# Peptides against a protein of PDB entry 2YKT, part 45

Target 1, 231 residues: chain A of PDB entry 2YKT
Amino acid sequence: SRSEEMHRLTENVYKTIMEQFNPSLRNFIAMGKNYEKALAGVTYAAKGYFDALVKMGELASESQGSKELGDVLFQMAEVHRQIQNQLEEMLKSFHNELLTQLEQKVELDSRYLSAALKKYQTEQRSKGDALDKCQAELKKLRKKSQGSKNPQKYSDKELQYIDAISNKQGELENYVSDGYKTALTEERRRFCFLVEKQCAVAKNSAAYHSKGKELLAQKLPLWQQACADPS

## One batch from the design tools (peptide)

Design b1_p21_2 (made by RFdiffusion4)
Fold by OpenDDE base, seed 2:
Structure b1_p21_2 (fold): chain B 231 residues (1-231), chain A 21 residues (1-21)
Amino acid sequence: as target 1 above (231 residues)
Amino acid sequence: AAETVQEAFEEAEESLESLFE
């Protein structure tokens, strides 16, 4: 029946969230943590590289003919430090606005969804059983009426069961329909949450890239000219 | 599909971990 099909669809939505979406989200979070760690590693390695560049700048500053190049090398290292600070801010946002919040949500979601599905199943079954009972009673009543010398005796009771069946059928259909809409809303809410958190990451990432581009664009012409025009 | 995705995640995780060992 349509009601049975809708019921199966509803259960499948909850199962899809619990068995596919949430595990995939956990993997996404894990991959995000690995990515964060790698970027932190880049940060550390870059610090060593540019600290070494500063040392080269110090040597240039001590030379007789390359003093101005020392300042250039220092500026290069300083710009890198500023870019690195922006990266660290992006990473903090990545951790706090995406990973932590997703982790908290996915951890709580398993219990919530299990309870929600169970509640739906229990109520759906209850309504279904009540309907089946009324249908069975009507069938029994009709059999009694067919075997009776006075079938009219059962007419009022038959009408009562017919009305009850109609009402219970409608109630079950509405409940299952609403259940399906609710399940789809739950699924959509989870995807929307992911999108919203990823948007926050994207904004901070854009800020990092923009700042780096601006700093380098400002200084690079000066650095390029340093060797061509010695002081 | 889910199994394939899970396998891909596991492979990626192992690959990433190996980079830092």
Scores: peptide ipSAE 0.000, ipTM 0.314, DockQ to the pose 0.117
Fold by OpenDDE base, seed 4:
Structure b1_p21_2 (fold): chain B 231 residues (1-231), chain A 21 residues (1-21)
Amino acid sequence: as target 1 above (231 residues)
Amino acid sequence: AAETVQEAFEEAEESLESLFE
């Protein structure tokens, strides 16, 4: 029946969230933590590289013929420091605004969804059982009427059961329909939450990239000129 | 897994240092 099919669809939505979405989200968080760690490693390695660049700048500044190049090397290291600061801010946002919040949500969601599904199933079954009971009673009544010398005696009661069955069928269909919409809303809410948190991270990432591009674009012509001009 | 960026940094630092010993 239509009601049975929609019931199956509703249950499948909840099962998909619990068995597919949430495990995948846990994996996403784990991969995010791994990515965060790798970026922290890049930060450390970059610090060593640019500290060494500063040392080269110091040597240039102490030279007789390359003093101006010392300043250029210092500026290169300083620009990198500023870019690195932006990266650190992005990483903090990545951790606090995405990973931590997703982790908190996914850890408690299994219990919530299980309870929601169970509640839906219990009420759906209750309504289904009530409908089945009315249908069974109508069937019994019709058998009695067919065997009776006065079938007209049961006509009013038969109509009452028909009406009751129609009403209960409608109620069941509406309940299952609403249940399906609710389940789809629960699923969408979780995807939307992920998208929104990822957008927040993307904004911070954009700021990091923009700052880096601006700083480098501003200074690069100056640095190139320093090498082209004879000292 | 590191709980914070700082912890991840420290873990990465230790890992990188070990590669160059």
Scores: peptide ipSAE 0.015, ipTM 0.354, DockQ to the pose 0.033
Fold by OpenDDE base, seed 3:
Structure b1_p21_2 (fold): chain B 231 residues (1-231), chain A 21 residues (1-21)
Amino acid sequence: as target 1 above (231 residues)
Amino acid sequence: AAETVQEAFEEAEESLESLFE
């Protein structure tokens, strides 16, 4: 029946969220933590590299013929420090606004969805059982009427059961339909939350890249001419 | 998994140090 098909679809939406979406989201969070750790590693490695560059700048500053190149090397290291600070801010946002919030949501969601599905199933079954009972009683009444010498005695009661069945069928269909809409809304809300959090990450990432581009674009022409200028 | 960015930095530092040894 249409009601049974829609019921199966509703249950499938909840099952898909619980068995596919939420485990995938947990994996996404885990991969995000790995990515954060790798970026922290890049930060550390970069610090070592540019600290070594500063040391080269110190040597240039101590030389007789390369003093001005010392300042260039120091500027290169300083620009890196500023870019690094922007990266650290991006990482803090990535951790606090994306990973932590997703982790909190996914932990609560399993219990919530299980309870929501159970509630839906219980009420759907209750309405279905009530409908089946009325249908069974109507069949019994019709059988009794066919065997009776006075079938007209049961006509009013038969009409009452027919009306009750029609009403219960309509209520069941509406309940299952609303249940399906609710389930789809729950699914969409979870994807929307992920998209919104990822948009925040994208904005912070854009700020990081923009700052780096601006700083390097400003200084690079100066650095490129440094060796061409006679000491 | 690191709970904070700071912890991630510390863990990454330890890992990188081991790579260069």
Scores: peptide ipSAE 0.015, ipTM 0.389, DockQ to the pose 0.034
Fold by OpenDDE base, seed 5:
Structure b1_p21_2 (fold): chain B 231 residues (1-231), chain A 21 residues (1-21)
Amino acid sequence: as target 1 above (231 residues)
Amino acid sequence: AAETVQEAFEEAEESLESLFE
């Protein structure tokens, strides 16, 4: 029936969120944490590398004929520091605006969805059982009428059951339809939240890349000519 | 390739751990 099909669809939406979306989201969060950890590792390793570069710059600055190259090496390290600061800001956003918020929601969601599904199922079953009861009573009445010498005695009651069945069928269909819309809204809300948080991260990532590009574009021509134009 | 989300997660964790050891 239409109501049965709609009911199955509704349950499937909840099950999809619980069994597919939420586990996938947990994995997404985990991969994000791994990515963050890797970037932190890169940051630390880069610090060591550029600290060593600064040391080379110091040696150049102490030389008789390479002093200006010392300044170049220091500038390279400084630009790296500024780029790194932008990366740190991006990582903070990534952690606080995406990972933490998603983790908080997914942790609570299993219980929420389970309760919501159970509530829906309970009410759907209740309405279905009430409908089935009326249908069963109508069948009993019709059997009684067929065996009676006065079938007309049961005509009014038969009409009452028919009306009750019609009303209960309508109520069930409406309830299940509304349930399906609600379930789809719950699913969409979760995807929208993910998209919105990812947009915030993307904005901060863009700022990081833009700043790095700007700084390097400004300085790289100067660095490239440093050896050709000794002072 | 991992067939499940859980397997993919575990493989990724192992790979990351090996990278930083």
Scores: peptide ipSAE 0.000, ipTM 0.319, DockQ to the pose 0.084

Design b1_p21_2_s1 (made by RFdiffusion4, then SolubleMPNN; from b1_p21_2, 15 letters changed)
Fold by OpenDDE base, seed 2:
Structure b1_p21_2_s1 (fold): chain B 231 residues (1-231), chain A 21 residues (1-21)
Amino acid sequence: as target 1 above (231 residues)
Amino acid sequence: MEQEVKDFFQQMIENMQSLFS
């Protein structure tokens, strides 16, 4: 029946979230932590490189013929420091606004969804059983009526059961329909939450890239001319 | 596949730390 099909669809939505979405989200979080660690490693390695660049700048500053190039090298290191600060802010946001929040939610979600599915199944079964009972009683009544010398005695009760079956069928169909809409909304909410958190990370990433581009665009022309214009 | 990705990042971090430590 249409009701049975919609019931199966509803259960499948909950199962898809629990068995496909949530495990995939856990993996996504794990991969995010690996990515964060790698970026932290880049930051650490970059610090050593630019500290060494500062040392080269110190040597240039001590020379008579290359003193101005010392300032250039220091400026390069300082721009890197500022870019690094922006990266650290982005990483902090990546950790706190995406990974931590997703991790907290996904751990609680399995229990929540299991309870929600169980509640739906219990109520759906209750309504289905009540309908089946009324249908069975109507069938028994009709058998009695066919064997009776006075079938009209059962006419009023037959009409009552027919009305009850119609009402219970309608209630079951409405309940299953609402259940399906609710399940789809739960699924959509989870994807929307992921998208929104990823958008926040993207905004912070854009700020990092914009600041880096701005700083380098401002200074690069000066650095490029430094060797052509000896002081 | 997941382990391969983890191994990749771990190797990258180790290589970078070795170069700049």
Scores: peptide ipSAE 0.011, ipTM 0.312, DockQ to the pose 0.052
Fold by OpenDDE base, seed 3:
Structure b1_p21_2_s1 (fold): chain B 231 residues (1-231), chain A 21 residues (1-21)
Amino acid sequence: as target 1 above (231 residues)
Amino acid sequence: MEQEVKDFFQQMIENMQSLFS
């Protein structure tokens, strides 16, 4: 029946969220943590590299003929330090605003979805059982009427059952249809949340890249001329 | 441009002091 097909579709939406979306989201969070760790590692390694560059700048500053190049090397190291600081800030946001929030939600969602599906199934079954009962009673009534010397005695009651069956069938169909819409909305909400969180991360990432570009664009011309203009 | 350079150097000095203190 149409209602049975729609019921199966509804259950499949919940099943897809619980068995496909949520596990995939957990994996996404895990991959995000790995990515965060790698970027933190880059930041740490960069510190060592540019600290070593500062040491080269110190040596230049102590030299007789390259003192001005010491300042250039210090500037280079400092600009990159600032870029790394911006990266660290982005990573904190990435962790606190995306990964932590997704992790909390996905853990709570399993229980919520199970309860929601169970509630839907219980109510769907209840309505279905009520319909089946009315259909069974109508069948019994018709059997009694066929065996009776006065079938007209049961005509009003037969009409009442027919009307009740029609109403219950319509109610079941509407309930299942609404259930399907609700399930699809729940699925969409989860994808939308992910998209919105990724948009926030993208904005923070863009800010990081813009800051780095600005700093380097400002200073690079000065650094490039340093060797051409001996003091 | 000269003032921008001076401002940058001043900021650098402050940051360097913070970094190496």
Scores: peptide ipSAE 0.000, ipTM 0.244, DockQ to the pose 0.014
Fold by OpenDDE base, seed 1:
Structure b1_p21_2_s1 (fold): chain B 231 residues (1-231), chain A 21 residues (1-21)
Amino acid sequence: as target 1 above (231 residues)
Amino acid sequence: MEQEVKDFFQQMIENMQSLFS
């Protein structure tokens, strides 16, 4: 029946969230944490590289003919420091605004969804059982009427059961339909939450890249001219 | 400036370790 099909669809939405979405989200969070660690590793590796650059700047500053190039090399290191500061801010946002919040949500969600599904199933079954009971009673009544010498005695009761069945069928269909809409809304809400958190991360990432671009655009022409302009 | 850069990198590493460990 239409109601049975809609019921199956509703249950499948909840099952998809619990068995597919939530495990995938946990994996996503784990991969995010791995990404954080990798970025921390990049930061550590960068220190060695730019410390070595500073050392070259020191040597230039001590030279007789390349003193001004020492300042250039130090400026390069300083710009990197500023860029790295922006990266650190981005990473804090990535951790606090995305990963932590997703982790909190996914942990609470399993219990919530299980309860929601159970509630839906219980009520759906209750309405279904009530409908089945009325249908069974009507069938029994009709059998009695067919075997009776006075069928008119049962006519009013038959009409009452028919009306009750119609009403209960309508209620069941409406309940299952609403249940399906609710389930889809629950699924959509979870995806929207992920998208919104990713948007926040993207904004912070854009700020990081913008700052780096601005700093480099400002200084790079100066650095490029340094060798052509001996002092 | 050299020492400032070195101090910054050290602080950054410490912050990263604190944040992700």
Scores: peptide ipSAE 0.012, ipTM 0.348, DockQ to the pose 0.020; fails the geometry check
Fold by OpenDDE base, seed 4:
Structure b1_p21_2_s1 (fold): chain B 231 residues (1-231), chain A 21 residues (1-21)
Amino acid sequence: as target 1 above (231 residues)
Amino acid sequence: MEQEVKDFFQQMIENMQSLFS
């Protein structure tokens, strides 16, 4: 029946979230943690590199002919330090605004969805059973009427059952329809949550990249001229 | 893109509603 088909679709939405979306989200979180770890490793390695660059700047500052290049090397190291600081802030956001929140949500969601599906199934079955009962009673009444010498005696009752069946069928269809809309809304809400959290991370990532671009764009021309004849 | 996603879900709802028409 139409209602049965829509019922199956509704159940499939819940099952898809529980069996496909949530496991995939857990994997996404795991991959995010790996990515975070790698980026943290980059930050750590960068510190050593730029500390070594500072040492080169110190040597230049002690020289007779390259003293001004010492300042340039220090500036290069400092700009990179600032870029790394922005990266660290982005990573904090990545962890706190995306990974942690997604992890919390996915953990709670399994229980919630299971309960929601069960509630829907229980009510759907209840309405279906009530409809089936009325249909069965109508069939029994019709059989009784066919065997009676006075079938008109049952005409009013037959009409009442027909009306009741029609009403119950409509209620069941509406319930299943609403159930499907609800299920789709639940699915959409989860994707929207992911998108929103990713947007927050993207904003901070953009800030990191913008700051880096700004700092380098400002200083690079000066650094490029530093090897020209000193004034 | 957001509107496309909304349209997709709306189409799904409409398809299901058509089962009862």
Scores: peptide ipSAE 0.006, ipTM 0.353, DockQ to the pose 0.028; fails the geometry check

Design b1_p21_2_s2 (made by RFdiffusion4, then SolubleMPNN; from b1_p21_2, 13 letters changed)
Fold by OpenDDE base, seed 1:
Structure b1_p21_2_s2 (fold): chain B 231 residues (1-231), chain A 21 residues (1-21)
Amino acid sequence: as target 1 above (231 residues)
Amino acid sequence: MSEEVKQFFEQFKENMLSLFS
């Protein structure tokens, strides 16, 4: 029946979230942690590189003819050091806020969805059973009426069961329909959450890179001119 | 640290706060 098909669809949505989405989200979190670790490795490696640059700056500062270039090299290293420090801060926030929040959400959602599905199933079954009961009673009544010499005795009851069946059928269909819409909304909400969070991450990343580019572009001409005329 | 650098990092912090608020 239409209601049975829609019921199966509804259950399938919940099952898809619990069996596909949530495990995939857990994997996503794991991959995020791997990404974080790799970026932490970058920051560590960068420290070594720019520390070495500082050493070159020290040598320049001690030289007779290249002292001013020492300041340039120090400035270069310092700017990048600060950029890396902010990257590390971003990583901490990425971990402590985004990844941690996702971990908490996936755990809570698992319990929530299980309960929601169970509630839906219970109510759907209850309505279905009530409908089936009325249908069965009508069938019994009709059998009695057909075997009776006074079928008119059962006419009023027959009408009552017919009306009850109609009402219960409508109620079941509406309930299942609403249940399906609710399930789809739950699924969509979770995807939307990911999209919105990733948009925020992307926006922050874009701003970070843009400002970094801008800052370096502003300083680069000064550094490029340092070799032209010793001061 | 130059003023431009300071402003850059302040903006970064603001972005991060907005991201995770």
Scores: peptide ipSAE 0.014, ipTM 0.339, DockQ to the pose 0.024
Fold by OpenDDE base, seed 3:
Structure b1_p21_2_s2 (fold): chain B 231 residues (1-231), chain A 21 residues (1-21)
Amino acid sequence: as target 1 above (231 residues)
Amino acid sequence: MSEEVKQFFEQFKENMLSLFS
């Protein structure tokens, strides 16, 4: 029946969220944590590299003929530090605003979805059972009428059951239809939340890259000039 | 050393403490 088909579709939406979306989201969070860890590792390694560069700058500053180049090397390290600070801020946001929030939501969602599906199923079944009961009563009434010497006695009651069946069928169909819309809305909401959070991270990432580009673009020509023309 | 580089160095001086802190 139409209502049965729509019911199956509704259940399939919930099933997709619970069995496909949420596990995939957990995996996404895990991959995000791995990515964060890797970036932190890069940060640490970069610090070592530029600290070593500072040491070279110190040596230049102690020399008789390369003092100004020492200052340049220090400036290169400083620009790196500033870029790194921006990265660290981005990573904090990535962790706190994306990963943590997604993790909290996905853990709570299992209970919520289970309850929502159960509620829908319970009410759907209740309406279905009520319809079935009414249909069964009509069938009994018709049998009784056929065996009666006065079938007209049951005519009004038969009409009442027919009307009740029609109404209950309509109510069931509407309920299932609304249930399907609700389920789709729940699914969409979850994707939208992910998109919105990822957009926020993307904005922060863009700011990080922009700041780094600006700093390097500003300073690099000056460093090149210092190398080409001492003092 | 060019004036542009000198100005760059002056800006850098303000950041020295943070670099080595």
Scores: peptide ipSAE 0.000, ipTM 0.189, DockQ to the pose 0.013; fails the geometry check
Fold by OpenDDE base, seed 5:
Structure b1_p21_2_s2 (fold): chain B 231 residues (1-231), chain A 21 residues (1-21)
Amino acid sequence: as target 1 above (231 residues)
Amino acid sequence: MSEEVKQFFEQFKENMLSLFS
């Protein structure tokens, strides 16, 4: 029946969230944490590299013929320090605005969805059982009427069961329909939440890349000229 | 349903509204 088909669809939405979406989201979070850790490692390694660059700048500043190149090397290190600071800010946003929030939500969701599905199934079954009962009673009544010498005696009761069946069928269909809409809405909310948080990360990432590009574009011509035109 | 779970789903509603406002 249409009601049974829609019921199966509703259950499948909940099952898809619990068995496919949530596990995939947990994996996404785990991969994000790995990515964050790797980028933090880059930041740490970069510090050592540019500290060593500063040391080279110090040596240049102490030289007889390369003093001006010392300033260039210091500027290079400073610009990259600023770029790394922006990266750290991006990573904090990535952690706090995406990973932490997703982790909190996914842990709560499994319990809720299980309860929501169970509630839906219980109520759907209750309405279905009530319908089946009325149908069974009507069948019994009709059998009794066929064996009776006075079938008209059961006519009013038969009409009552027919009306009850019609009403219960309508109630079941409406309930299942509403359940399906609710399930689809819950699924959509989860995807929307992910998209929204990823947009925040993307915005911060764009700022990181833009700032780095701007800083390097400003200074690079000056650094290139330093070797061509010794002061 | 726990208050924590209620807050969870209220936040989802808020997020949806913010995306399409």
Scores: peptide ipSAE 0.027, ipTM 0.512, DockQ to the pose 0.038
Fold by OpenDDE base, seed 4:
Structure b1_p21_2_s2 (fold): chain B 231 residues (1-231), chain A 21 residues (1-21)
Amino acid sequence: as target 1 above (231 residues)
Amino acid sequence: MSEEVKQFFEQFKENMLSLFS
């Protein structure tokens, strides 16, 4: 029946969230933590590299013929320091605004969805059982009427059962329909949350990249001409 | 955060209270 099909669809939505979405989200969080760790490692390694660059700048500054190149090397290191600072800010946001929030929610969600599904199933079954009972009673009445010498005696009662069945069927269909809409809404909201959190991360990432691009674009021409224009 | 997501969180809280009361 249409109601049975919709019921199966409803259950499948909940099951999909519980068995596919939530585990995938946990994996996403784990991969995010790994990514964060790697980026932190990059920041640390970069510090060592540019500290060494500063040392080269110091040597240039001590030379008689390359003093101006010392300043260039210092500027290169400083620009990178600023870029790394932006990266660190982005990472903090990534951790606090995405990973932490997702981690908190995914753990709560499994329990919630299980309970919600169970509640839906219980009520759906209750309505279904009531309908089945009424249908069974109608069948019994019809059998009794067929065996009776006065079938007209049961006609009014038969109509009452038919009406009751129709009403119960409608109620069941409405309940299942609403359940399906609710389930779809639950699924959509979870994806929307993920999208919005990822958008926030993307904005912060864009700021990081933009700042780096700006700084390098400003300084690179000056650095490039430094060797060609000795002072 | 979109209004839809905000509503989700509010509904979630309400649902949690109703299911575990």
Scores: peptide ipSAE 0.023, ipTM 0.580, DockQ to the pose 0.026; fails the geometry check

